# Peptides against a protein of PDB entry 2L2L: the designs that were tried, part 4

Target 1, 42 residues: chain A of PDB entry 2L2L
Amino acid sequence: SPEERERMIKQLKEELRLEEAKLVLLKKLRQSQIQKEATAQK

## One batch from the design tools (peptide; made by RFdiffusion4, then SolubleMPNN)

Design b2_p15_6_s4
Fold by OpenDDE base, seed 5:
Structure b2_p15_6_s4 (fold): chain B 42 residues (1-42), chain A 15 residues (1-15)
Amino acid sequence: as target 1 above (42 residues)
Amino acid sequence: SRVEELRKKIEELEK
């Protein structure tokens, strides 16, 4: 059904936004760890 | 990646 497809697209778009946000947070955390190690070695 | 997989699935359903 086109209505079932629209519901599935909405669910996948929501999951996509959550996974994109998770990746941004994990990348920022990794960068912060590298920066802390670099500043602690000075 | 999981993000790329989700984008591909959305694109396939919008066609």
Scores: peptide ipSAE 0.501, ipTM 0.878, DockQ to the pose 0.852
Fold by OpenDDE base, seed 3:
Structure b2_p15_6_s4 (fold): chain B 42 residues (1-42), chain A 15 residues (1-15)
Amino acid sequence: as target 1 above (42 residues)
Amino acid sequence: SRVEELRKKIEELEK
């Protein structure tokens, strides 16, 4: 049904937003770890 | 990529 399709689209759009946010956070965390290691070696 | 798979599924349902 069109209502089932709309619910599925909303769920997939929510999951997409969460996955995009997760990728941003993981990239920031990785960069912070590299920076901490580089400062600890000096 | 999980992000690309989600984008494709959304595009297919919006057609």
Scores: peptide ipSAE 0.497, ipTM 0.878, DockQ to the pose 0.825
Fold by OpenDDE base, seed 4:
Structure b2_p15_6_s4 (fold): chain B 42 residues (1-42), chain A 15 residues (1-15)
Amino acid sequence: as target 1 above (42 residues)
Amino acid sequence: SRVEELRKKIEELEK
């Protein structure tokens, strides 16, 4: 059904936004780790 | 990646 397809698209778009937000958070955490290592080596 | 898989699935359903 086109209605079922539209519901599926909305669910996948929501999951995509959550995974993108998670990826941004993980990148920030990694950058913070690198910064801490760089400050500890000084 | 999971993000790329989701993008592909959305693209396939929007066509």
Scores: peptide ipSAE 0.501, ipTM 0.878, DockQ to the pose 0.813
Fold by OpenDDE base, seed 2:
Structure b2_p15_6_s4 (fold): chain B 42 residues (1-42), chain A 15 residues (1-15)
Amino acid sequence: as target 1 above (42 residues)
Amino acid sequence: SRVEELRKKIEELEK
């Protein structure tokens, strides 16, 4: 039904936002590790 | 990626 499809879209959008936030955090953590190593070598 | 798969599924359901 249209109502079931709308519920499924909302669930997929929620999961998408959580996965996007996780990827942003992991990329920032990885970059911070690289910067820490580069600073420790000076 | 999981993000790309989710975006594609949403796009198909919004048609």
Scores: peptide ipSAE 0.499, ipTM 0.878, DockQ to the pose 0.842

Design b2_p15_8_s3
Fold by OpenDDE base, seed 3:
Structure b2_p15_8_s3 (fold): chain B 42 residues (1-42), chain A 15 residues (1-15)
Amino acid sequence: as target 1 above (42 residues)
Amino acid sequence: EEVEQLKKRLEELRA
């Protein structure tokens, strides 16, 4: 149904938004860890 | 189809 399709689109857009936000946070965390290790080795 | 495009993009981010 059109209403079921619209609910599915909204759910998938929300999941996509959350995965994109998670990847940004994980990339920032990884970069911060690398920077801490590089400064601790000096 | 927008649903198929969204599913594909979500799979690409989880891979």
Scores: peptide ipSAE 0.423, ipTM 0.855, DockQ to the pose 0.787
Fold by OpenDDE base, seed 1:
Structure b2_p15_8_s3 (fold): chain B 42 residues (1-42), chain A 15 residues (1-15)
Amino acid sequence: as target 1 above (42 residues)
Amino acid sequence: EEVEQLKKRLEELRA
C-alpha cells in the first residue's frame, strides 16, 4: 500500500542517517589519532 | 524506485 511504502521509506532514511552519523564519528576519531601522532613526533 | 535506491545506498555504507 502507499502507507506501507511511506513507512518503509521513513525507516530506510532513518537507518541511512544513523549509518552516515557513525561514519562521520569514525572519520573524526581517525583524524584526532593522526593529529596526536603528528604532534607526538614533533 | 525510491525504496530500492535507499536500500542500495544503505548497503553501500555497510560494505
Scores: peptide ipSAE 0.422, ipTM 0.855, DockQ to the pose 0.791
Fold by OpenDDE base, seed 5:
Structure b2_p15_8_s3 (fold): chain B 42 residues (1-42), chain A 15 residues (1-15)
Amino acid sequence: as target 1 above (42 residues)
Amino acid sequence: EEVEQLKKRLEELRA
């Protein structure tokens, strides 16, 4: 039904936001690790 | 189809 499709779209958009937020966090963590290693080698 | 596109995008992020 159109209502079931709308519910599915809302759920998938929420899952997408969570995965995107996770990916941003992992990228920031990786960048922070690289920066810490670069500063510790000085 | 928006549902299929969203599923595909989630698959791409989980890979």
Scores: peptide ipSAE 0.424, ipTM 0.855, DockQ to the pose 0.780
Fold by OpenDDE base, seed 2:
Structure b2_p15_8_s3 (fold): chain B 42 residues (1-42), chain A 15 residues (1-15)
Amino acid sequence: as target 1 above (42 residues)
Amino acid sequence: EEVEQLKKRLEELRA
């Protein structure tokens, strides 16, 4: 039904938002690790 | 179709 389709779209958009947020966090953590290693080698 | 486009984008992010 159109209502089931709308519920599915809302669910998939929320899952997408969570995956994008996770990727942003992982990229920030990786960058923080690189910076920590670069400062520890000085 | 928006549902298949959203599924495809989720698969691309999880890969």
Scores: peptide ipSAE 0.423, ipTM 0.855, DockQ to the pose 0.796

## One batch from the design tools (peptide; made by RFdiffusion4, then SolubleMPNN)

Design b2_p17_3_s2
Fold by OpenDDE base, seed 4:
Structure b2_p17_3_s2 (fold): chain B 42 residues (1-42), chain A 17 residues (1-17)
Amino acid sequence: as target 1 above (42 residues)
Amino acid sequence: MEELEKKIEELKKKIEE
């Protein structure tokens, strides 16, 4: 039904938002590690 | 990270259908 499709799209959008937030955190963590290694070698 | 980027792309495709 149109209502079932709308519920499914809402669930997929929520999952997408969580996975995008996780990717942003992992990118920030990686960048912070690289910066700490670069400052510890000076 | 590449597996997570692939999962995000698959979710985007499923939302556009």
Scores: peptide ipSAE 0.442, ipTM 0.845, DockQ to the pose 0.730
Fold by OpenDDE base, seed 3:
Structure b2_p17_3_s2 (fold): chain B 42 residues (1-42), chain A 17 residues (1-17)
Amino acid sequence: as target 1 above (42 residues)
Amino acid sequence: MEELEKKIEELKKKIEE
């Protein structure tokens, strides 16, 4: 059904947003770790 | 990170189908 396809696309878009938000968090965490290591070596 | 980037690409492909 067109309605079933629309519900499935909505769920996949919600999962995509969660995984993109997790990727942004991991990138920020990695940058913060590199900065802390660079400040601890001075 | 790489595994998560692959999962994001797979989800994008499934949305275009």
Scores: peptide ipSAE 0.444, ipTM 0.845, DockQ to the pose 0.697
Fold by OpenDDE base, seed 1:
Structure b2_p17_3_s2 (fold): chain B 42 residues (1-42), chain A 17 residues (1-17)
Amino acid sequence: as target 1 above (42 residues)
Amino acid sequence: MEELEKKIEELKKKIEE
């Protein structure tokens, strides 16, 4: 059904946003670690 | 991180189907 497909796409878009937010957090944590190491070596 | 990037790619493919 078109309505069923729309509900499934909405759920997949919500999951996608959660996983993208997690990826952004992990990238920021990695960048913060690299910056701390670079400042400790100067 | 790579596993999470793969999961994001799989979700994008399912949305475009």
Scores: peptide ipSAE 0.445, ipTM 0.845, DockQ to the pose 0.716
Fold by OpenDDE base, seed 5:
Structure b2_p17_3_s2 (fold): chain B 42 residues (1-42), chain A 17 residues (1-17)
Amino acid sequence: as target 1 above (42 residues)
Amino acid sequence: MEELEKKIEELKKKIEE
């Protein structure tokens, strides 16, 4: 039904937001690790 | 990270269907 499709899309959008937030965090953590290694080698 | 990027792309495709 249209209402079932809207519920499924809402759930997928919520999961997408959580996974995008995890990816942003992991990219920031990786950048911070590279920066720490680059500062520890000076 | 690549596996998470693939999962995000699969979720985007499912939302556009």
Scores: peptide ipSAE 0.446, ipTM 0.846, DockQ to the pose 0.742

## One batch from the design tools (peptide; made by RFdiffusion4, then SolubleMPNN; from b2_p18_4, 11 letters changed)

Design b2_p18_4_s3
Fold by OpenDDE base, seed 2:
Structure b2_p18_4_s3 (fold): chain B 42 residues (1-42), chain A 18 residues (1-18)
Amino acid sequence: as target 1 above (42 residues)
Amino acid sequence: SELERRRKEEEERRRREE
């Protein structure tokens, strides 16, 4: 059904948005770890 | 349904990428 396809597209867009947000948080966490290691070497 | 089969296939794909 066209309505079932639209519901699937909405679900996939929300899942993509959540995975993109998770990726941004993981990148920030990784950068914070690298910065802490770089400050511990001084 | 065909939609439920596609959701299961996507979920199985995600489990193989972990």
Scores: peptide ipSAE 0.044, ipTM 0.547, DockQ to the pose 0.056
Fold by OpenDDE base, seed 4:
Structure b2_p18_4_s3 (fold): chain B 42 residues (1-42), chain A 18 residues (1-18)
Amino acid sequence: as target 1 above (42 residues)
Amino acid sequence: SELERRRKEEEERRRREE
């Protein structure tokens, strides 16, 4: 039904928002690791 | 999860329409 499709689209948009938040956290973790390695080589 | 149950129900509907 159109209402079932709308509910599924809403759930997929929420899942996408959670994966985007996880990607931001992983990018920050990666940058912190690179910065620690660059400071350990000096 | 509730999301996984709904995905399985949608996949089962598609298999009945083929």
Scores: peptide ipSAE 0.059, ipTM 0.581, DockQ to the pose 0.056
Fold by OpenDDE base, seed 5:
Structure b2_p18_4_s3 (fold): chain B 42 residues (1-42), chain A 18 residues (1-18)
Amino acid sequence: as target 1 above (42 residues)
Amino acid sequence: SELERRRKEEEERRRREE
């Protein structure tokens, strides 16, 4: 139904928002690890 | 995944409405 389709589109948009937020956190974590390794080598 | 299951269930519903 059109109503079920709209509910699924809303769920997919929320899932996309959560995966984008997770990607930002993983990029920050990776950058923090690289910085720690670069400071531990000095 | 749960998402893939929901997409397959929606596709199966569309095939029953044709």
Scores: peptide ipSAE 0.063, ipTM 0.599, DockQ to the pose 0.048
Fold by OpenDDE base, seed 3:
Structure b2_p18_4_s3 (fold): chain B 42 residues (1-42), chain A 18 residues (1-18)
Amino acid sequence: as target 1 above (42 residues)
Amino acid sequence: SELERRRKEEEERRRREE
């Protein structure tokens, strides 16, 4: 049904939002590691 | 999960429409 499809789309959008938030945190962690390595070599 | 059940039900519907 159209209503079942809309419920599925809402669930997939919520899952996508959680994976995007995780990706942002992992990118920040990686950048912090690179910056610490670059400051330890000076 | 409930999400995995609904994904499986959607895949089974698509296989019946082919």
Scores: peptide ipSAE 0.062, ipTM 0.588, DockQ to the pose 0.055

## One batch from the design tools (peptide; made by RFdiffusion4, then SolubleMPNN)

Design b2_p19_6_s2
Fold by OpenDDE base, seed 3:
Structure b2_p19_6_s2 (fold): chain B 42 residues (1-42), chain A 19 residues (1-19)
Amino acid sequence: as target 1 above (42 residues)
Amino acid sequence: SELEKKIEELKKKIEELKK
């Protein structure tokens, strides 16, 4: 049904937002690790 | 990456359900 498809789209959008937030966090953590290593070498 | 592939698959599934 249209209502079922709308519910499925909402669920997939929520999962997408969570995985995108995870990707942003992992990129920030990687950058923070690189900066921490660069400061420890000075 | 695996995570980037999962994100792309989710986008495709959402696009298919909107059609």
Scores: peptide ipSAE 0.531, ipTM 0.870, DockQ to the pose 0.760
Fold by OpenDDE base, seed 2:
Structure b2_p19_6_s2 (fold): chain B 42 residues (1-42), chain A 19 residues (1-19)
Amino acid sequence: as target 1 above (42 residues)
Amino acid sequence: SELEKKIEELKKKIEELKK
């Protein structure tokens, strides 16, 4: 039904937002590690 | 990455359900 599809879209959008937030965090952590290594080599 | 692939699959599923 249209209502079931709408509920499923809302659930998938919530999961998408959580996984995107996780990706942003992991990219920031990776960049912080690179910066820490670059400063430790000076 | 696995996470980027999962994000892309979620986007595809959302777009398919909107059609």
Scores: peptide ipSAE 0.531, ipTM 0.870, DockQ to the pose 0.783
Fold by OpenDDE base, seed 5:
Structure b2_p19_6_s2 (fold): chain B 42 residues (1-42), chain A 19 residues (1-19)
Amino acid sequence: as target 1 above (42 residues)
Amino acid sequence: SELEKKIEELKKKIEELKK
């Protein structure tokens, strides 16, 4: 049904937001590690 | 990455349900 599809879309969008937030955090962590290593070598 | 693949799969599923 249209209502069932709308509920499924809402659930998948929430999961998508969580996984995108995780990806942003992992990218920031990786960048911070690179910067920390670059400053420690100076 | 595995995480980027999962994100792409979620986007595809959402698009399929909107059609």
Scores: peptide ipSAE 0.529, ipTM 0.869, DockQ to the pose 0.785
Fold by OpenDDE base, seed 1:
Structure b2_p19_6_s2 (fold): chain B 42 residues (1-42), chain A 19 residues (1-19)
Amino acid sequence: as target 1 above (42 residues)
Amino acid sequence: SELEKKIEELKKKIEELKK
């Protein structure tokens, strides 16, 4: 049904936002690790 | 990455359900 598709889209969008937020965090953590290594070598 | 692949799959599923 249209209502079922709308519910599924809503659930998939919620999951998408969580995974995108996780990706942003992991990219920041990776960058912080690179910066720590670069500063520790100085 | 695995996470980027999962994000792309979610985007595709959402777009298919909107059609």
Scores: peptide ipSAE 0.533, ipTM 0.870, DockQ to the pose 0.810

## One batch from the design tools (peptide; made by RFdiffusion4, then SolubleMPNN)

Design b2_p20_5_s3
Fold by OpenDDE base, seed 4:
Structure b2_p20_5_s3 (fold): chain B 42 residues (1-42), chain A 20 residues (1-20)
Amino acid sequence: as target 1 above (42 residues)
Amino acid sequence: IDEEIEQLEKKIEELKKLIE
């Protein structure tokens, strides 16, 4: 059904938003680790 | 962390293909 498809697309868009937010946090964490290692070697 | 980022980037790409 078109209505079932629209509900599934809404759920997938919500999941995508959560996973993109998680990716931003992990990339920030990775950057912070690299910076800490680079400052501990000086 | 690098592997978790790679897996997450793959999952995001799969989700985008399902929405398109």
Scores: peptide ipSAE 0.632, ipTM 0.902, DockQ to the pose 0.753
Fold by OpenDDE base, seed 2:
Structure b2_p20_5_s3 (fold): chain B 42 residues (1-42), chain A 20 residues (1-20)
Amino acid sequence: as target 1 above (42 residues)
Amino acid sequence: IDEEIEQLEKKIEELKKLIE
């Protein structure tokens, strides 16, 4: 039904926002690792 | 971390296609 589709889309949008937030965190952690390696080689 | 980022970017793209 249209109402079932709307509920499913709402759940998928919530999951998408959680995974996007995780991606931002992982990209920050990657940058911190690169900086740590670059400082350990000096 | 690089592989986990790649897998997560794929999952995000799949979720976007399901919402469209």
Scores: peptide ipSAE 0.631, ipTM 0.902, DockQ to the pose 0.743
Fold by OpenDDE base, seed 5:
Structure b2_p20_5_s3 (fold): chain B 42 residues (1-42), chain A 20 residues (1-20)
Amino acid sequence: as target 1 above (42 residues)
Amino acid sequence: IDEEIEQLEKKIEELKKLIE
């Protein structure tokens, strides 16, 4: 039904927001690792 | 981490296609 599709789209949008937030955290973690490696080589 | 980022970027692309 249209109402079921709307509920599914809302759930997919929620999952998308969680995965986008995780991506931001992983990119920050990657940057922190690169910085640690660059400081350990000095 | 680079591979986990790549897999997550693919998952985000798939989710966007399902919402369209």
Scores: peptide ipSAE 0.632, ipTM 0.902, DockQ to the pose 0.771
Fold by OpenDDE base, seed 3:
Structure b2_p20_5_s3 (fold): chain B 42 residues (1-42), chain A 20 residues (1-20)
Amino acid sequence: as target 1 above (42 residues)
Amino acid sequence: IDEEIEQLEKKIEELKKLIE
């Protein structure tokens, strides 16, 4: 039904937001590692 | 980390295609 599809889309949007938040954290962690390595070489 | 980022970007793309 259209209502079941809307419920599935809401669940997929929630999962998408969690994975997008995880991606932001991993990109920040990567940047922090690169900065630590660049500082340790000085 | 680079491989985990690539896998996560693919998963995000698949989720977006399911929401369209």
Scores: peptide ipSAE 0.630, ipTM 0.902, DockQ to the pose 0.780

Design b2_p20_6_s1
Fold by OpenDDE base, seed 5:
Order: C-alpha cells, then structure tokens, then sequence
Structure b2_p20_6_s1 (fold): chain B 42 residues (1-42), chain A 20 residues (1-20)
C-alpha cells in the first residue's frame, strides 16, 4: 500500500537520523582520544 | 565501528531511494 510505503520511508529516515547522530558522536570521541594521546606524549 | 556505521547509513539511504 502507498500508506505502508510512506510509513516504511518515515521509519528508515528516523533510523538514518539516529545512525548519523551516532556517527557524529563516534567521530568526536575518536578525535578527542587522538588529541588526548598527542597531548600526553608531550 | 565508524566504517561499519558509514556502511549501515549508506544501506539505509539506498533502501529509502528504492521506496521513493
């Protein structure tokens, strides 16, 4: 059904938003770890 | 983990495109 397809698209867009938010967090955490290690070696 | 998550995001985008 068109309405089922629209619901599926909405669910996938919600999941996409959550995974993109997780990606941003993990990239920030990785960068913060690298920076801490680089400062601890000085 | 980041590289796996980037693949998962691409798979979700592809599923959206297949439904639109």
Amino acid sequence: as target 1 above (42 residues)
Amino acid sequence: EIEELEKKIEEIKKKIEELE
Scores: peptide ipSAE 0.639, ipTM 0.902, DockQ to the pose 0.822
Fold by OpenDDE base, seed 3:
Structure b2_p20_6_s1 (fold): chain B 42 residues (1-42), chain A 20 residues (1-20)
Amino acid sequence: as target 1 above (42 residues)
Amino acid sequence: EIEELEKKIEEIKKKIEELE
């Protein structure tokens, strides 16, 4: 059904948003670790 | 961890594109 397809798209877009938010957080954490190590070596 | 999430994100995007 077109309505079932629209519900499935909404669920996938919600999952996508959660995984993208997790990815942004992990990238920021990794960058903060690299910056702390680079400042501790000076 | 980051590379696994990037793959999962790409798989979700592909599933959305197949349904739109």
Scores: peptide ipSAE 0.639, ipTM 0.902, DockQ to the pose 0.808
Fold by OpenDDE base, seed 2:
Structure b2_p20_6_s1 (fold): chain B 42 residues (1-42), chain A 20 residues (1-20)
Amino acid sequence: as target 1 above (42 residues)
Amino acid sequence: EIEELEKKIEEIKKKIEELE
């Protein structure tokens, strides 16, 4: 059904948003770890 | 973990494109 397809698209877009938010957080965490290690070795 | 998330994001995007 067109309505079932629209519900599936909405669910996939919400999952995408959650995974993209997690990706941004992990990229920031990784960058912060690298910066802390680089400053602790000086 | 970042590289696996990037793959998962790409798979979700493909599923959306197939349904649109």
Scores: peptide ipSAE 0.639, ipTM 0.902, DockQ to the pose 0.795
Fold by OpenDDE base, seed 1:
Structure b2_p20_6_s1 (fold): chain B 42 residues (1-42), chain A 20 residues (1-20)
Amino acid sequence: as target 1 above (42 residues)
Amino acid sequence: EIEELEKKIEEIKKKIEELE
């Protein structure tokens, strides 16, 4: 049904938003780890 | 982990495109 498809798209867009937010956080954490290692080697 | 998450994001985007 068109209404079922619209509900599925809405759920997938919500999941996408959560995974993209997680990706941004993990990239920041990785960058912070690299910076801490680079400062600890001086 | 980041690379697996990037793959999951791409799979979700493809599923959205198939339903639109």
Scores: peptide ipSAE 0.639, ipTM 0.902, DockQ to the pose 0.808

Design b2_p20_6_s4
Fold by OpenDDE base, seed 2:
Structure b2_p20_6_s4 (fold): chain B 42 residues (1-42), chain A 20 residues (1-20)
Amino acid sequence: as target 1 above (42 residues)
Amino acid sequence: EIKQLEEKIAELKKKIEELE
């Protein structure tokens, strides 16, 4: 049904938001590690 | 891990587009 399809889209958009937030966090953590290593070599 | 997460995000976006 159209209503079931709309519920499925809402669930997928919620999962997408959580995975994108995780991606942003992991990219920031990786960048912080690289910067820390680059400062420790000076 | 980041690459696999980017692939999962692309699959979710595709599945949303097929349902819109």
Scores: peptide ipSAE 0.631, ipTM 0.900, DockQ to the pose 0.751
Fold by OpenDDE base, seed 3:
Structure b2_p20_6_s4 (fold): chain B 42 residues (1-42), chain A 20 residues (1-20)
Amino acid sequence: as target 1 above (42 residues)
Amino acid sequence: EIKQLEEKIAELKKKIEELE
């Protein structure tokens, strides 16, 4: 039904937002590790 | 980890587009 499809879209959009937030966090953590290593070599 | 997460995000976007 159209209502079931709309519920499925909402669930997929919620999962997408969680995975995008995780991606942003992992990229920031990786960059912070690189910066710490670069500052410890001085 | 980051590559697998980017692939999962692309699959989710595709599934949403197929239902809209």
Scores: peptide ipSAE 0.631, ipTM 0.900, DockQ to the pose 0.820
Fold by OpenDDE base, seed 1:
Structure b2_p20_6_s4 (fold): chain B 42 residues (1-42), chain A 20 residues (1-20)
Amino acid sequence: as target 1 above (42 residues)
Amino acid sequence: EIKQLEEKIAELKKKIEELE
């Protein structure tokens, strides 16, 4: 059904947004760890 | 973990494109 497909697209887009947000967080966390280590070694 | 998440994001984008 077109309505079932539209619901599936909405669900996949929501999951995509959550995973993209998680990716941004993990990249920021990794960068913060590297910066802390670089500052502690000076 | 980041690599696996990037792969999952690519798969989700592909599934959305196949349904649109």
Scores: peptide ipSAE 0.632, ipTM 0.900, DockQ to the pose 0.792
Fold by OpenDDE base, seed 4:
Structure b2_p20_6_s4 (fold): chain B 42 residues (1-42), chain A 20 residues (1-20)
Amino acid sequence: as target 1 above (42 residues)
Amino acid sequence: EIKQLEEKIAELKKKIEELE
């Protein structure tokens, strides 16, 4: 039904938002680790 | 792990586009 399709879209958009937030966090953590290693070797 | 998340995000975007 159109209502089931709208519920499914809302669930997929929520999952997408959570995975994008996780990706941003992991990219920041990885960058911070590389910068800390590069500053500890100087 | 980052690559797998990027692939999962691309799959979710595709599923949303197919349902919009």
Scores: peptide ipSAE 0.632, ipTM 0.900, DockQ to the pose 0.775

## One batch from the design tools (peptide; made by RFdiffusion4, then SolubleMPNN)

Design b2_p21_4_s3
Fold by OpenDDE base, seed 3:
Structure b2_p21_4_s3 (fold): chain B 42 residues (1-42), chain A 21 residues (1-21)
Amino acid sequence: as target 1 above (42 residues)
Amino acid sequence: IEEEIEQLEKKVELLKKKIEE
């Protein structure tokens, strides 16, 4: 039904939000590692 | 970290496709 589809889309959007938040944290961790390596070479 | 980022980017892309269906 259209209502079942709307409930499924809402669940997928919440999962997407959690995975996008995790991706932002991992990209920040990567940036912090690159910066530490660049400062250890000076 | 690069492998975990790549796997997560693929998961995010798959979720976006399922929301547009």
Scores: peptide ipSAE 0.600, ipTM 0.891, DockQ to the pose 0.770
Fold by OpenDDE base, seed 1:
Structure b2_p21_4_s3 (fold): chain B 42 residues (1-42), chain A 21 residues (1-21)
Amino acid sequence: as target 1 above (42 residues)
Amino acid sequence: IEEEIEQLEKKVELLKKKIEE
């Protein structure tokens, strides 16, 4: 039904939001590692 | 970290495709 599809899309959007938030954190961690390596070489 | 980022980027892309279906 259209309502079942809307519920499934809502669940997929919630999962997407969690994975995007995790991805932002990992990208910040990566940037922090690169900066630490660049400062340790000076 | 790079491998986990790549895996999450693939997962995010698959979730976006499933939302557009």
Scores: peptide ipSAE 0.601, ipTM 0.892, DockQ to the pose 0.759
Fold by OpenDDE base, seed 2:
Structure b2_p21_4_s3 (fold): chain B 42 residues (1-42), chain A 21 residues (1-21)
Amino acid sequence: as target 1 above (42 residues)
Amino acid sequence: IEEEIEQLEKKVELLKKKIEE
């Protein structure tokens, strides 16, 4: 059904937003680790 | 963290493809 497809697309878009938010957090954590290692070697 | 980022980037790409279908 076109309505079922629209519901599935809405769910996939919600999951995508959650995973993109997690990806942004992990990339920030990676940057913070690199900065800590660079400061510990000085 | 690098492996988890790579896995999550692949998951994000797969979700985008499923939304465009």
Scores: peptide ipSAE 0.601, ipTM 0.892, DockQ to the pose 0.791
Fold by OpenDDE base, seed 5:
Structure b2_p21_4_s3 (fold): chain B 42 residues (1-42), chain A 21 residues (1-21)
Amino acid sequence: as target 1 above (42 residues)
Amino acid sequence: IEEEIEQLEKKVELLKKKIEE
């Protein structure tokens, strides 16, 4: 039904937001690692 | 971290496609 589809889309959008938030965190951790390595080589 | 980023980017893309279906 259209209502079931809307419920599934809401769940997928929630999962998407969680994975995007995790992706932002990992990209920040990557940047911090690169910066630490670049400062340890100086 | 690079491999985990790549796997999450693939998962995000799959979720976007499923939302557009």
Scores: peptide ipSAE 0.602, ipTM 0.892, DockQ to the pose 0.795

